# Peptides against a protein of PDB entry 5TUV: the designs that were tried, part 121

Target 1, 107 residues: chain A of PDB entry 5TUV
Amino acid sequence: KEVIDRLRYLKAEIEDLELKERELDQQKLWLQQSIKNVMDDSINNRFSYVTHEDICNCFNGDTLLAIQAPSGTQLEVPIPEMGQNGQKKYQINLKSHSGPIHVLLIN
Target 2, 107 residues: chain B of PDB entry 5TUV
Amino acid sequence: AQECQNLEVERQRRLERIKQKQSQLQELILQQIAFKNLVQRNRHAEQQASRPPPPNSVIHLPFIIVNTSKKTVIDCSISNDKFEYLFNFDNTFEIHDDIEVLKRMGM

## One batch from the design tools (peptide; made by RFdiffusion4, then SolubleMPNN)

Design b2_p20_4_s3 (from b2_p20_4, 10 letters changed)
Fold by OpenDDE base, seed 4:
Structure b2_p20_4_s3 (fold): chain B 107 residues (1-107), chain C 107 residues (1-107), chain A 20 residues (1-20)
Amino acid sequence: as target 1 above (107 residues)
Amino acid sequence: as target 2 above (107 residues)
Amino acid sequence: SQIIFKTSLPAGKHKLVVKD
């Protein structure tokens, strides 16, 4: 029957899609590791920076803070809630576990 | 017939997931390219200048950029060990990662 | 939301108060 044939076709296609998804997962893993290796390279690490000018050119007319922190540092942005003075709390929490955090005022 | 419909729904779900993963993979590729371009730029610049940039003039990856109005009052509290930072803003702010910055830089 | 840094960076030592 046509329905049976359609079922077989769909099952086969889904199986192919599963293979494709696994392929993509492996590619992602490989690329992530590749990026890590590239960034951890001594030469690349030495030159892995941007300038104040670079940042200023990316943003206009605002106060800009640059925050540098070690790997594993956690950045938390809580949902704004009302503060004690009746003002909404706009907050950033940073927690490092492996080194100090550095903050620069760009403009 | 119902089984066919179920499999078609599953097929579509898998196709969408694969599409999303493909997009994510492309993004990672672009990130790697951008980083390599950044490194190349900086290496060339330092070669031309025959010296590295001043330490406080550059922002090493990884970093984030906090963008807010110039009228926004920012209070930053730092822990004794400098491992913990608390930022309080009296108005809204935006956070941008280094990846987005590199994109805006045209890397 | 939460963001996790993947690499290390140097320290800040001053309390920062910014207003315009």
Scores: peptide ipSAE 0.058, ipTM 0.858, DockQ to the pose 0.074; fails the geometry check
Fold by OpenDDE base, seed 2:
Structure b2_p20_4_s3 (fold): chain B 107 residues (1-107), chain C 107 residues (1-107), chain A 20 residues (1-20)
Amino acid sequence: as target 1 above (107 residues)
Amino acid sequence: as target 2 above (107 residues)
Amino acid sequence: SQIIFKTSLPAGKHKLVVKD
Protein backbone atom coordinates (compact mmCIF):
# COMPACT_ATOMS: atom_id res chain seq x y z
CA LYS B 1 0.00 0.00 0.00
CA GLU B 2 1.25 3.44 -0.94
CA VAL B 3 0.36 4.93 2.42
CA ILE B 4 2.20 2.20 4.26
CA ASP B 5 5.24 2.73 2.11
CA ARG B 6 5.11 6.45 2.77
CA LEU B 7 4.90 5.84 6.49
CA ARG B 8 7.91 3.58 6.41
CA TYR B 9 9.83 6.12 4.40
CA LEU B 10 8.99 8.96 6.75
CA LYS B 11 9.88 6.97 9.83
CA ALA B 12 13.22 6.04 8.35
CA GLU B 13 13.93 9.62 7.37
CA ILE B 14 13.02 10.89 10.82
CA GLU B 15 15.44 8.41 12.30
CA ASP B 16 18.17 9.74 10.06
CA LEU B 17 17.30 13.28 11.05
CA GLU B 18 17.55 12.33 14.70
CA LEU B 19 21.07 11.11 14.09
CA LYS B 20 21.92 14.30 12.26
CA GLU B 21 20.56 16.44 15.07
CA ARG B 22 22.55 14.53 17.67
CA GLU B 23 25.63 15.01 15.58
CA LEU B 24 25.07 18.74 15.45
CA ASP B 25 24.47 18.88 19.18
CA GLN B 26 27.73 17.12 19.79
CA GLN B 27 29.57 19.39 17.40
CA LYS B 28 28.20 22.41 19.20
CA LEU B 29 29.40 21.14 22.54
CA TRP B 30 32.82 20.34 21.20
CA LEU B 31 33.14 23.71 19.55
CA GLN B 32 32.04 25.51 22.69
CA GLN B 33 34.66 23.65 24.64
CA SER B 34 37.23 24.47 22.00
CA ILE B 35 36.41 28.15 22.20
CA LYS B 36 36.68 28.04 25.96
CA ASN B 37 40.04 26.35 25.77
CA VAL B 38 41.33 28.91 23.31
CA MET B 39 40.11 31.82 25.38
CA ASP B 40 41.43 30.37 28.62
CA ASP B 41 44.89 29.91 27.19
CA SER B 42 47.27 32.18 29.05
CA ILE B 43 48.77 33.71 25.94
CA ASN B 44 45.45 34.23 24.21
CA ASN B 45 43.94 35.64 27.36
CA ARG B 46 46.71 38.20 27.54
CA PHE B 47 45.77 39.50 24.12
CA SER B 48 42.00 39.13 24.34
CA TYR B 49 41.09 42.80 24.35
CA VAL B 50 39.76 45.60 22.21
CA THR B 51 40.75 49.25 22.29
CA HIS B 52 38.70 52.36 22.77
CA GLU B 53 39.34 53.09 19.13
CA ASP B 54 37.91 49.73 18.16
CA ILE B 55 34.71 50.50 19.99
CA CYS B 56 34.45 54.01 18.63
CA ASN B 57 34.81 52.65 15.13
CA CYS B 58 31.90 50.32 15.72
CA PHE B 59 29.57 52.99 17.06
CA ASN B 60 29.08 56.70 16.50
CA GLY B 61 27.26 59.65 17.93
CA ASP B 62 26.27 58.11 21.23
CA THR B 63 27.44 57.58 24.76
CA LEU B 64 29.25 54.29 25.02
CA LEU B 65 29.87 52.40 28.21
CA ALA B 66 32.04 49.34 28.37
CA ILE B 67 31.21 47.00 31.19
CA GLN B 68 33.60 44.28 32.24
CA ALA B 69 32.43 41.73 34.73
CA PRO B 70 33.48 38.30 35.90
CA SER B 71 32.06 35.24 34.28
CA GLY B 72 28.71 34.38 35.71
CA THR B 73 27.81 37.98 36.43
CA GLN B 74 24.10 38.41 36.20
CA LEU B 75 22.74 41.13 33.96
CA GLU B 76 19.12 42.05 34.25
CA VAL B 77 17.23 44.46 32.05
CA PRO B 78 13.76 44.82 33.46
CA ILE B 79 10.90 45.49 31.13
CA PRO B 80 10.41 49.23 31.16
CA GLU B 81 7.58 50.16 33.45
CA MET B 82 6.08 53.44 34.43
CA GLY B 83 7.79 54.84 37.45
CA GLN B 84 6.27 56.74 40.29
CA ASN B 85 7.12 59.97 38.56
CA GLY B 86 5.34 58.97 35.39
CA GLN B 87 8.56 58.18 33.56
CA LYS B 88 9.41 54.77 32.22
CA LYS B 89 12.24 53.13 34.08
CA TYR B 90 15.13 52.05 31.96
CA GLN B 91 17.49 50.02 34.07
CA ILE B 92 20.40 47.66 34.00
CA ASN B 93 21.10 45.59 37.07
CA LEU B 94 24.44 43.87 37.40
CA LYS B 95 25.30 41.42 40.10
CA SER B 96 28.64 39.73 40.28
CA HIS B 97 29.30 36.83 42.57
CA SER B 98 33.00 36.32 42.06
CA GLY B 99 34.62 39.68 41.49
CA PRO B 100 34.28 43.39 40.97
CA ILE B 101 32.64 45.00 37.99
CA HIS B 102 34.51 47.58 35.97
CA VAL B 103 32.90 50.28 33.86
CA LEU B 104 34.59 52.48 31.29
CA LEU B 105 33.20 55.51 29.54
CA ILE B 106 34.34 55.33 25.96
CA ASN B 107 32.92 58.63 24.67
CA ALA C 1 -3.51 9.23 6.45
CA GLN C 2 -3.52 11.23 9.64
CA GLU C 3 -0.46 9.38 10.87
CA CYS C 4 1.28 10.16 7.62
CA GLN C 5 0.44 13.81 8.00
CA ASN C 6 1.69 13.84 11.56
CA LEU C 7 4.99 12.34 10.52
CA GLU C 8 5.36 14.83 7.72
CA VAL C 9 4.86 17.65 10.18
CA GLU C 10 7.40 16.09 12.50
CA ARG C 11 9.83 15.69 9.63
CA GLN C 12 9.51 19.32 8.70
CA ARG C 13 9.93 20.41 12.30
CA ARG C 14 13.13 18.44 12.61
CA LEU C 15 14.45 19.80 9.34
CA GLU C 16 13.92 23.34 10.52
CA ARG C 17 15.54 22.62 13.86
CA ILE C 18 18.53 21.11 12.12
CA LYS C 19 18.82 24.15 9.91
CA GLN C 20 18.80 26.40 12.94
CA LYS C 21 21.44 24.32 14.66
CA GLN C 22 23.61 24.42 11.56
CA SER C 23 23.38 28.18 11.54
CA GLN C 24 24.26 28.39 15.21
CA LEU C 25 27.24 26.17 14.64
CA GLN C 26 28.47 28.41 11.86
CA GLU C 27 28.18 31.39 14.17
CA LEU C 28 30.31 29.66 16.76
CA ILE C 29 32.93 28.89 14.16
CA LEU C 30 33.01 32.51 13.13
CA GLN C 31 33.31 33.57 16.76
CA GLN C 32 36.33 31.39 17.24
CA ILE C 33 37.93 32.72 14.09
CA ALA C 34 37.21 36.28 15.13
CA PHE C 35 38.79 35.74 18.50
CA LYS C 36 41.90 34.21 17.02
CA ASN C 37 42.19 37.10 14.60
CA LEU C 38 41.83 39.55 17.46
CA VAL C 39 44.60 37.88 19.41
CA GLN C 40 46.85 37.86 16.38
CA ARG C 41 46.20 41.52 15.72
CA ASN C 42 46.98 42.52 19.26
CA ARG C 43 50.12 40.42 19.43
CA HIS C 44 51.40 42.03 16.29
CA ALA C 45 50.52 45.50 17.49
CA GLU C 46 52.28 45.05 20.80
CA GLN C 47 55.33 43.68 19.05
CA GLN C 48 55.50 46.78 16.91
CA ALA C 49 55.02 49.05 19.89
CA SER C 50 57.47 47.01 21.95
CA ARG C 51 55.17 47.34 24.94
CA PRO C 52 51.71 46.41 26.11
CA PRO C 53 48.96 48.98 26.01
CA PRO C 54 48.22 51.01 29.12
CA PRO C 55 46.00 49.03 31.48
CA ASN C 56 43.05 51.38 31.29
CA SER C 57 43.21 51.88 27.55
CA VAL C 58 41.87 48.47 26.60
CA ILE C 59 38.77 46.46 27.28
CA HIS C 60 39.41 42.85 28.09
CA LEU C 61 36.97 40.18 27.03
CA PRO C 62 34.36 39.37 28.02
CA PHE C 63 32.53 42.67 28.04
CA ILE C 64 29.35 44.35 26.97
CA ILE C 65 28.77 47.73 25.41
CA VAL C 66 25.91 49.93 26.45
CA ASN C 67 24.95 52.45 23.82
CA THR C 68 22.61 55.34 24.47
CA SER C 69 21.99 58.85 23.25
CA LYS C 70 24.38 61.55 24.38
CA LYS C 71 21.35 63.24 25.84
CA THR C 72 20.59 60.30 28.06
CA VAL C 73 21.31 60.83 31.71
CA ILE C 74 22.86 57.81 33.31
CA ASP C 75 22.88 57.31 37.04
CA CYS C 76 24.98 54.48 38.34
CA SER C 77 24.85 53.19 41.88
CA ILE C 78 27.73 50.99 42.88
CA SER C 79 28.11 48.76 45.89
CA ASN C 80 31.10 49.15 48.15
CA ASP C 81 32.74 46.03 46.82
CA LYS C 82 31.75 46.85 43.24
CA PHE C 83 29.94 43.56 42.95
CA GLU C 84 26.63 45.22 42.26
CA TYR C 85 25.76 47.97 39.82
CA LEU C 86 22.46 49.66 39.22
CA PHE C 87 22.19 51.80 36.13
CA ASN C 88 19.28 54.13 35.70
CA PHE C 89 18.66 55.71 32.32
CA ASP C 90 16.17 58.40 31.54
CA ASN C 91 15.85 57.04 28.03
CA THR C 92 16.27 53.87 26.00
CA PHE C 93 19.58 52.12 25.51
CA GLU C 94 21.09 49.28 23.53
CA ILE C 95 23.30 46.48 24.75
CA HIS C 96 25.85 44.80 22.55
CA ASP C 97 27.99 41.85 23.51
CA ASP C 98 31.63 41.40 22.67
CA ILE C 99 30.78 38.94 19.91
CA GLU C 100 28.82 41.56 18.05
CA VAL C 101 31.62 44.06 18.55
CA LEU C 102 34.13 41.68 17.04
CA LYS C 103 31.82 41.22 14.08
CA ARG C 104 31.55 44.95 13.59
CA MET C 105 35.32 45.18 13.80
CA GLY C 106 35.57 42.78 10.92
CA MET C 107 37.52 40.19 12.83
CA SER A 1 15.39 40.04 29.95
CA GLN A 2 18.51 38.46 31.38
CA ILE A 3 22.04 38.09 30.10
CA ILE A 4 24.76 36.10 31.78
CA PHE A 5 28.28 37.44 31.52
CA LYS A 6 31.37 35.29 31.18
CA THR A 7 34.09 37.68 32.29
CA SER A 8 36.62 38.68 34.95
CA LEU A 9 36.80 42.29 36.19
CA PRO A 10 38.89 44.51 38.50
CA ALA A 11 37.66 46.30 41.65
CA GLY A 12 36.63 49.94 42.25
CA LYS A 13 34.04 51.84 44.25
CA HIS A 14 32.48 55.06 43.00
CA LYS A 15 29.26 56.58 41.76
CA LEU A 16 29.10 57.32 38.07
CA VAL A 17 26.90 60.03 36.64
CA VAL A 18 26.93 60.65 32.93
CA LYS A 19 25.27 63.78 31.64
CA ASP A 20 24.99 65.47 28.28
Scores: peptide ipSAE 0.060, ipTM 0.857, DockQ to the pose 0.071; fails the geometry check
Fold by OpenDDE base, seed 5:
Structure b2_p20_4_s3 (fold): chain B 107 residues (1-107), chain C 107 residues (1-107), chain A 20 residues (1-20)
Amino acid sequence: as target 1 above (107 residues)
Amino acid sequence: as target 2 above (107 residues)
Amino acid sequence: SQIIFKTSLPAGKHKLVVKD
C-alpha cells in the first residue's frame, strides 16, 4: 500500500513536471520571438550598436577584432590540430548567406 | 519497488532539465533587457551629442569579438563579395559574442 | 599585432551559427 501510494504520488508529480517543462519551452519560444521583434524594430535597429570605447572597456591588453556579420552567419573554429608544418592551426572560418561581413580592428 | 526507484530517477532528471530551462529563460530575459538598455543609452547619447556617431566608430549588432595576444599574427582571407572570411592565427584566440559584451558593459 | 589581408579563400567548414 505504501509503495502503491508512492507510485501514485510520483506519477502525479512527474505529470506536473511535464506540464512545467512544456510551459518553459513555450515561454522560451515566445521570448525568442519577442527578442527578434524588438531587435528588428526600425528604431531599435538604428541604435543597436556598441562603440569602440565600449569594447575597449570590456577587454584590455589584447588585439581586438570586431566582426560584424549578419544573423545566421556560419562560424567554424576547427580543433587546433597539427598542421603539415608541425604547427597548431588556429583558425576561424566565417560564411555569411545574407550579407557581407565587416571586420574592424579595435585595439 | 524497482518501479518506484525508476520514477524517482525520472523525476530527478526532469527537475534538472526544468532547472536548466529556467536558467536559459532567465538569460534570454536578461538579454532582452540588456538590448533595450543599450538602445536607450545610445538614443540618449545621440540626443546629447545632437548627431549620430561616425559610421566607423560603432559596431552594429550582431557581432563577435575576437581577442588575441598583441604578438599574434593574423592572416585574413576575404572573398570578393565579403561573404566568406578565413582567419589564420599563429596563436590562440578567444571569441566573445555580443551578448557577453553587453553583460560586461553592465547593460 | 600584425594583420595580413588576402583575397584568396579556401572553402571552409562551418558548424556553428552566429546568433544575435
Scores: peptide ipSAE 0.045, ipTM 0.860, DockQ to the pose 0.047
Fold by OpenDDE base, seed 3:
Structure b2_p20_4_s3 (fold): chain B 107 residues (1-107), chain C 107 residues (1-107), chain A 20 residues (1-20)
Amino acid sequence: as target 1 above (107 residues)
Amino acid sequence: as target 2 above (107 residues)
Amino acid sequence: SQIIFKTSLPAGKHKLVVKD
């Protein structure tokens, strides 16, 4: 009887968890759309930038490149593999479909 | 019973997924807040300066930051329309998205 | 560090999308 009761409890809880998970999925979708709307707002878009100083304050000691590209730009970073020259390939491939890509050297 | 044990495992798995989804939602909320704070900061700064920043002094979202050693040689090939970029590095690099930058900025 | 920029990549290439 105890086992039966436990089974019933677990099944009921799992059903509740399923509902909760679906709720979270919907909330994620709505929040993502909200974020998109906020970012796409003309006023917000006008002021959606960081400065060189901002970047320098976040990182130090190394070469920093800032790559600004339109949303949807394809980014490919191949797994480093041995090239024909016997050297590992460290690459970044970028492909934009909606506008030019802009690169800035920060330091 | 084995069935009870199986359901307990499933329950735990679902709980972990829910926890992960809750964390992801919290992250999205923080991203939205960070973006709004960024916009507010920039609006205020431009008001105080009575002018927008020079175009080449800011990095507009979305962007990524590439971090590599000062000794790294970077070869960049660019298409004529600047829609396609190929970066070759002779050593390893790190990529950071704009969300991470905003976090590091304390937005 | 040295950054070398080269132009005149062939147009029309499409690459796979991978985000790290």
Scores: peptide ipSAE 0.031, ipTM 0.855, DockQ to the pose 0.042

Design b2_p20_5_s1 (from b2_p20_5, 8 letters changed)
Fold by OpenDDE base, seed 4:
Structure b2_p20_5_s1 (fold): chain B 107 residues (1-107), chain C 107 residues (1-107), chain A 20 residues (1-20)
Amino acid sequence: as target 1 above (107 residues)
Amino acid sequence: as target 2 above (107 residues)
Amino acid sequence: QPTHIDSSKLTETFKYTLSK
């Protein structure tokens, strides 16, 4: 029957797709580790920076804060809510666990 | 028939996930390329200048960029343990990670 | 994780971890 054949086909295809998805998952893990290794290399780390000019070229007309923090630093932005003064609260929370946070103001 | 329809929905869902994962892998590859290009650029620039840039003129990875109106008032408080930073804004802001910045730089 | 955030458009607390 046509329906039975379709079911068989779909089940087989889904099985193939499962294999493909697992392959992609593995590739992602490998690539992520590769990126970490490249970035952690001493020479690459020495040159892993952008300049003030780079940032200014990317953004125009605003106040810019460049926040450099150790890897693993957690950032949270709560939903803006009304504050005590009747003003909406716009906040950024940063939590570092391994080192200082450096802030650079760019105007 | 209903089972066939269910499997077709499942098939499509898996295809979409695979497509998304493929796209994510491509993004990771581009990120790695961008980083390598950044390192190469900086190495060349420092060679030409015969010195590293001043410490306060560069932003080391990882970082984020916060942009807001020039009229926005920004204050920062640091927790007693010096690991937590709270930024308060009186207006809206945008956050861009280092990956986006490298993209905008054309790396 | 998203590469761009607009504080005015958040529907939930945004969480992000800086990483290499």
Scores: peptide ipSAE 0.510, ipTM 0.901, DockQ to the pose 0.947
Fold by OpenDDE base, seed 1:
Structure b2_p20_5_s1 (fold): chain B 107 residues (1-107), chain C 107 residues (1-107), chain A 20 residues (1-20)
Amino acid sequence: as target 1 above (107 residues)
Amino acid sequence: as target 2 above (107 residues)
Amino acid sequence: QPTHIDSSKLTETFKYTLSK
């Protein structure tokens, strides 16, 4: 009796959780689309930038490079490997498909 | 019963997924808010200055920030079409995306 | 999925796509 009741309870709860999960999935999709729409808006796009001061306030006195690239640009950082000269190679590979990449030295 | 145990495992699995999805949703909400705040700030600043900022003084989204030691030697190779970049560092570096920067800015 | 990346701590090739 208790086992049967427990089974019924669990099945009902799982059904409710399934509905909740689907709701969250839909909300995520909606929000992602909303963010894209907001950022693609002409006015918002015009003002979607940070300044050198902003970056300097976020980071201390190390060398800072700002790399601006079109949306969809692919970035790869391979595992460091030993180079021919015995030095480890630390690399960043960037591939843009829609426009140029712009690099700024901040400090 | 084994059936009850199986359902309890499934229940717990679903609860964990829901929790993760809720957290991800909150993060997206914060990202959107941060972006809107950034746009508002920049609009106000440009109105007060009565001009847009110089082109090379700002970093447009999307972007990444590369942080490395001042002693690090950085080489950059650019493809003919300027769509592919290869950065070589003689030491380690850190990468921060624009989302993290906006968080650090307090947006 | 914002991630702070440290090149010294990579155990696999890191891939990232810039997006709005």
Scores: peptide ipSAE 0.508, ipTM 0.901, DockQ to the pose 0.879
Fold by OpenDDE base, seed 3:
Structure b2_p20_5_s1 (fold): chain B 107 residues (1-107), chain C 107 residues (1-107), chain A 20 residues (1-20)
Amino acid sequence: as target 1 above (107 residues)
Amino acid sequence: as target 2 above (107 residues)
Amino acid sequence: QPTHIDSSKLTETFKYTLSK
């Protein structure tokens, strides 16, 4: 009887969790659309930038590259593989489909 | 008993997913707030300066920041159409997206 | 959705799409 009761409890809870998960999914979708709308606004887009100073304030001590590219640009970082000389290769692949990619050295 | 165990595992999986989704939702909310704050900051700054910032002094969203050691040798290959970039590093690097940068900026 | 990536710690190819 205890097992049966536990089963009933678990099933009921799982059902509630399913509902909660769906709710969260909907909220995420809504929020994502909201963010997109805000960012796509012409005025907001005009002011959607950071400065070199902003970046420098966030990081220190390293070489900093800023890569600005159109929305939709694909970035890939493969698993470091052994090169011809036995050295691991560290790579970043970028592919844009809608415009040029800009690379800036920040420091 | 076995059925109970199976349901308990499922319950735990769902709970973890829900927790992850909740966290993700919170991050999206913060992202939207950060963006709005960024826009407001920049808009105000330009009003005070009575001009937009100089070109190449700002990094427009979306962007990523790559940081690596100052000793790291970076090689960049660019396609003819400038839509494809291949970065080669002789050492490890870190990538930070614009969302993280805005967070670090305290937006 | 990682906002921070360390190339030395990758266990799989990391794919990211820049988006507004």
Scores: peptide ipSAE 0.525, ipTM 0.902, DockQ to the pose 0.908; fails the geometry check
Fold by OpenDDE base, seed 2:
Parts: C-alpha cells; sequence; structure tokens
Structure b2_p20_5_s1 (fold): chain B 107 residues (1-107), chain C 107 residues (1-107), chain A 20 residues (1-20)
C-alpha cells in the first residue's frame, strides 16, 4: 500500500538525517577544538586583543566598559528586581577563578 | 496513517535542527576567520610600529563590553574574594561579547 | 548563547562564561 511505502521512505530518510545530524555535531566539536587550539597558540594569544579605537568604532554615544577576565570567568545578570528603595536592581556578577579581572572605561 | 503523520513531523523537526546546526557551524567558521584576521592585523601593526602597544591601551580576549547611558551611575565592588566583582547600575545596560565585537569590527 | 544581552529584557537569570 502507498502508506506502507511512505512509511518505509520516511524511516529511511530519518535514518539518513540522523547520520547527518551526528556528522554536524562532530564537526562542531572539532571546530570548537580547533578554535581553542588557535587561540591558545602562544603567538596568536600575544596578538589576541582589540584597541580602544576598535571599540569606539563599534559603539557610540554610551558609557562603555571593557571587562577583560580569564577564560572560565563566570558572568551572571539577574532579572532586574525592585530594590529596597524602590529602584530596580541592575547588576552584573563576575567570578574569576584563575586571575584578575581588568576593567577599562573606554570613553 | 497516524504513524506516517508522526514520522513526517519528526522528519521536519530533524530537518530544522540540521538547518540550525549548519548555521551554527557557519558562525563558528566565521568566528575563527575573524580571530585570525584580528591576529594578522595586530601583528602587522606592531611590525610597523616596531613595538607592542602599551599594556593598558588594549583589551585582551576574552572580554565583554558593557554599554549604558552616559547618565548611568556605575558602582563596582569586590566581594568575598579578590576574584569576585559586583557591578551595580542605576539603569539598564547592554552586554556584548568579544565575538559580536569582532563582527562589528568587520573582521 | 546570545552575543548581546539587554538587561531590561531578561526573563531569567543570564549566565555566561568567558571563553576562547
Amino acid sequence: as target 1 above (107 residues)
Amino acid sequence: as target 2 above (107 residues)
Amino acid sequence: QPTHIDSSKLTETFKYTLSK
């Protein structure tokens, strides 16, 4: 029956799609590792920076803070809630485990 | 048949996931290219200047950019230990990671 | 993992890890 043929076709296609998805997952993993390796290279690491000018060219009209921290530093932004004085809380929490956090005012 | 319909839905879901993963993979590729371009730019610039930039004039990766209104009051405190930072803002802010910055830079 | 966050539009606590 046509339904049986359709079922067979769909099952076969889904199987192929599963293989494709796994392939993409592996490619992502490999690429992520590649990026890490490139960035961890001593020469590349030495030159892995942007300038104040770079940032200013990307953003205009605001106060700009650049926060540089070691890889693995955790950042949390809680949902803004009303404070004790009736003002909403706007916060950034940073936790570094391997080195100092450096903050620069760009403008 | 119901089974056929279920498989068709599953097929479509998998196709969409694959499409999304392909897009994400492309983004990672672009990120790697952007980083390599950044490194190349900086190497060339330092070669021309025959010296590295001053330490406090550059922002090393990884970093984030926080932008907020010029009128926003920002308070930064170190809590618990020297590796934990709390930023308080009296108004809303935006955060941009280094990946987005590199995109905006046209790398 | 969004590359841009607006503090005014958060529906849950945003968590991010700086990484290479």
Scores: peptide ipSAE 0.505, ipTM 0.899, DockQ to the pose 0.933

Design b2_p20_5_s2 (from b2_p20_5, 12 letters changed)
Fold by OpenDDE base, seed 4:
Structure b2_p20_5_s2 (fold): chain B 107 residues (1-107), chain C 107 residues (1-107), chain A 20 residues (1-20)
Amino acid sequence: as target 1 above (107 residues)
Amino acid sequence: as target 2 above (107 residues)
Amino acid sequence: QPTKIDSSKLTETYTFTLTK
């Protein structure tokens, strides 16, 4: 009887959790769309940038590349493999489908 | 019963997923706030300067930041088509997205 | 979608899209 009661309780709780998870999924979708709308707004888009100073304040001592690309640009970072000369290859592959990619060097 | 144990495992799995989704939702909210703060900052700054910044002095979203050692040799090639970029590094690097940068900026 | 990638710690090929 105790086991049966526990089973019933667990099943009911799992059902409630399923509802909660679906609610969160919907909230995520809504918020993602909201963010997209805000960022796509013409005024917001005009001012959606950071400065060289901003970047330099976030990082120190390294060579910094700022790569700006259109939304939807695919980025691939393969597992480093040995090159033909015996050196590991570290690569970044970018594929844009809608516009140019801009690269800025920040030292 | 084995069924009871299975349901308890499932319950815990769902609770963890819900927790993760709640955290992700909070992050999205913070991202939206950060973006709005960025826009507000830039609007105010341009108003004070009475002009927009030079085009090459800012990095427009979306972007990524690649940081690597000062000694790292970097080459970039455009291959296949005008929209495909290949970056080669002779040493390790880190990639940071614009979301992380905004976080580091305190937006 | 990852916010940070360290090339020295990759265990798989990462592929993602930039988005607004």
Scores: peptide ipSAE 0.404, ipTM 0.888, DockQ to the pose 0.896; fails the geometry check
Fold by OpenDDE base, seed 2:
Structure b2_p20_5_s2 (fold): chain B 107 residues (1-107), chain C 107 residues (1-107), chain A 20 residues (1-20)
Amino acid sequence: as target 1 above (107 residues)
Amino acid sequence: as target 2 above (107 residues)
Amino acid sequence: QPTKIDSSKLTETYTFTLTK
């Protein structure tokens, strides 16, 4: 029956797709680990920075805050809600557990 | 048959997930390349200058960039836990991660 | 000019306002 043949085909294809998806998932994990290793390298870590000029070239006309924080620092941006004065509250919450947070104001 | 239709939907869903994962993988590859290029750039620059940049002139990864209007007032409060920071803005802001910055830099 | 704020120098109740 044509329907049965179609079912068999679809099931076989789905199995192949499952394998492909798992392959991609594994590749992602490996690549993420590779990136981590590259960034954690002592020499690479020494040179893993951008300059004020770099940032200014990327963003123009605004007040810019550069927040450098250790990996693992929690970043929270709550949904804006009305404050005491009837204005929306715009907030960033940061919590670091492994080191200090450095804040730069870039004019 | 209903089963055939269900499998066709599932097949399509998996195809889309695979496509998305392939795209995400490519982005990770580009991120790694960008980071390596950044390191090379900085290494070359320091070699030419025969010294590292001033410590307060660079932003070390990982970091985020917050951009907001020049009229925005930014208040920062530090909790009793010295590693917790609360930023309050009286207007909207945007947050950009270091990955996006590197992309904008053309790395 | 850029201003750097070192978290290690901040007190628990320290507050400040930044504006361009």
Scores: peptide ipSAE 0.253, ipTM 0.872, DockQ to the pose 0.034
Fold by OpenDDE base, seed 5:
Structure b2_p20_5_s2 (fold): chain B 107 residues (1-107), chain C 107 residues (1-107), chain A 20 residues (1-20)
Amino acid sequence: as target 1 above (107 residues)
Amino acid sequence: as target 2 above (107 residues)
Amino acid sequence: QPTKIDSSKLTETYTFTLTK
């Protein structure tokens, strides 16, 4: 039956796609670990920074806050809601678990 | 048949997911390259200057950039545990991660 | 994990980890 043949074909293709997806998942994990290793290298870590000039070159016309926080810091941005005074609340919540958070104002 | 249709939908779903994962993988590769380029740039710059940059002139990874209007009032509250930060804005803002910054820098 | 967040266009509460 044609339908049966189609089913067999689709199942076989899906199986191949499953293999491909697993391959990609493994590659992602490997690359993530590689990035971590590169960043954790003593020499690389020493030079893993940007300057105020770098930031200013990327952005213009606004107040800029640079927030440096340890890896693993959680960031939450809630949907703006109306406050008790009728003003919308725009918020950023940060939670660090491994060190201090540093905030720099960049003009 | 319904089963055939279900498998075709699943096939398409998997194809789209694989495409997304491939894109994400490419982004990770670019991130690693950008980081290595950043390190190389900074090493060369410090060698040319024969000194490291001033401590307060650089932003170490990982970081985020928050940009908002110059008229925006920003309040920052620190929790009792000192690891939680609450930023309040009276207007909208944008957040950019360090990856995007490196992209904008052309790394 | 978005690289850019615009508070004016939020459709959900965003929670993510910095450079994990």
Scores: peptide ipSAE 0.405, ipTM 0.886, DockQ to the pose 0.850
Fold by OpenDDE base, seed 3:
Structure b2_p20_5_s2 (fold): chain B 107 residues (1-107), chain C 107 residues (1-107), chain A 20 residues (1-20)
Amino acid sequence: as target 1 above (107 residues)
Amino acid sequence: as target 2 above (107 residues)
Amino acid sequence: QPTKIDSSKLTETYTFTLTK
């Protein structure tokens, strides 16, 4: 009986969890749409930028590259593999489909 | 007993997934707030300056920040249409998306 | 959904899309 009761309890709980998960999925969808709408607004888009100072305040001691690219740009960072010279290859691949990519060096 | 164990595993899996989704929702909310704050800041700043910032002084969203040692040699190969970029580093690097940058900025 | 990527700690090839 204990096993049967446990089974029933678990099944009921899983059902409740399924409902919760679906609710969260829906909330995420709505929130994502909201964010998109806010960011796509013409006025917001005009002011959607950070300054060099902003970046410098966030990072120090390193070479900083700021890569600005259109939405939809694909970024790939492969697992470092040994190159022909025995050195690991550290790479970033970018592919844009809608516009040029802009790169800035920040000190 | 085996069925109970299977359901317990499933239950735990769902609980963890729900927890992750809840966290993701919170992050999305923070992202939206951060973006709105960024826009407000920039809008106010430009109003005070009575002009937009110089084009080379700002980085428009979306962007990523790549940070690496100052000693790192970076090579960049660019396609003729500037839609494809290949960055090669002779050492390790870190990538930070614009969302993280906004967080670090305290937006 | 990685906000930070360390090339030295990659266990898989990361592919993601920049989104505005």
Scores: peptide ipSAE 0.416, ipTM 0.889, DockQ to the pose 0.887; fails the geometry check

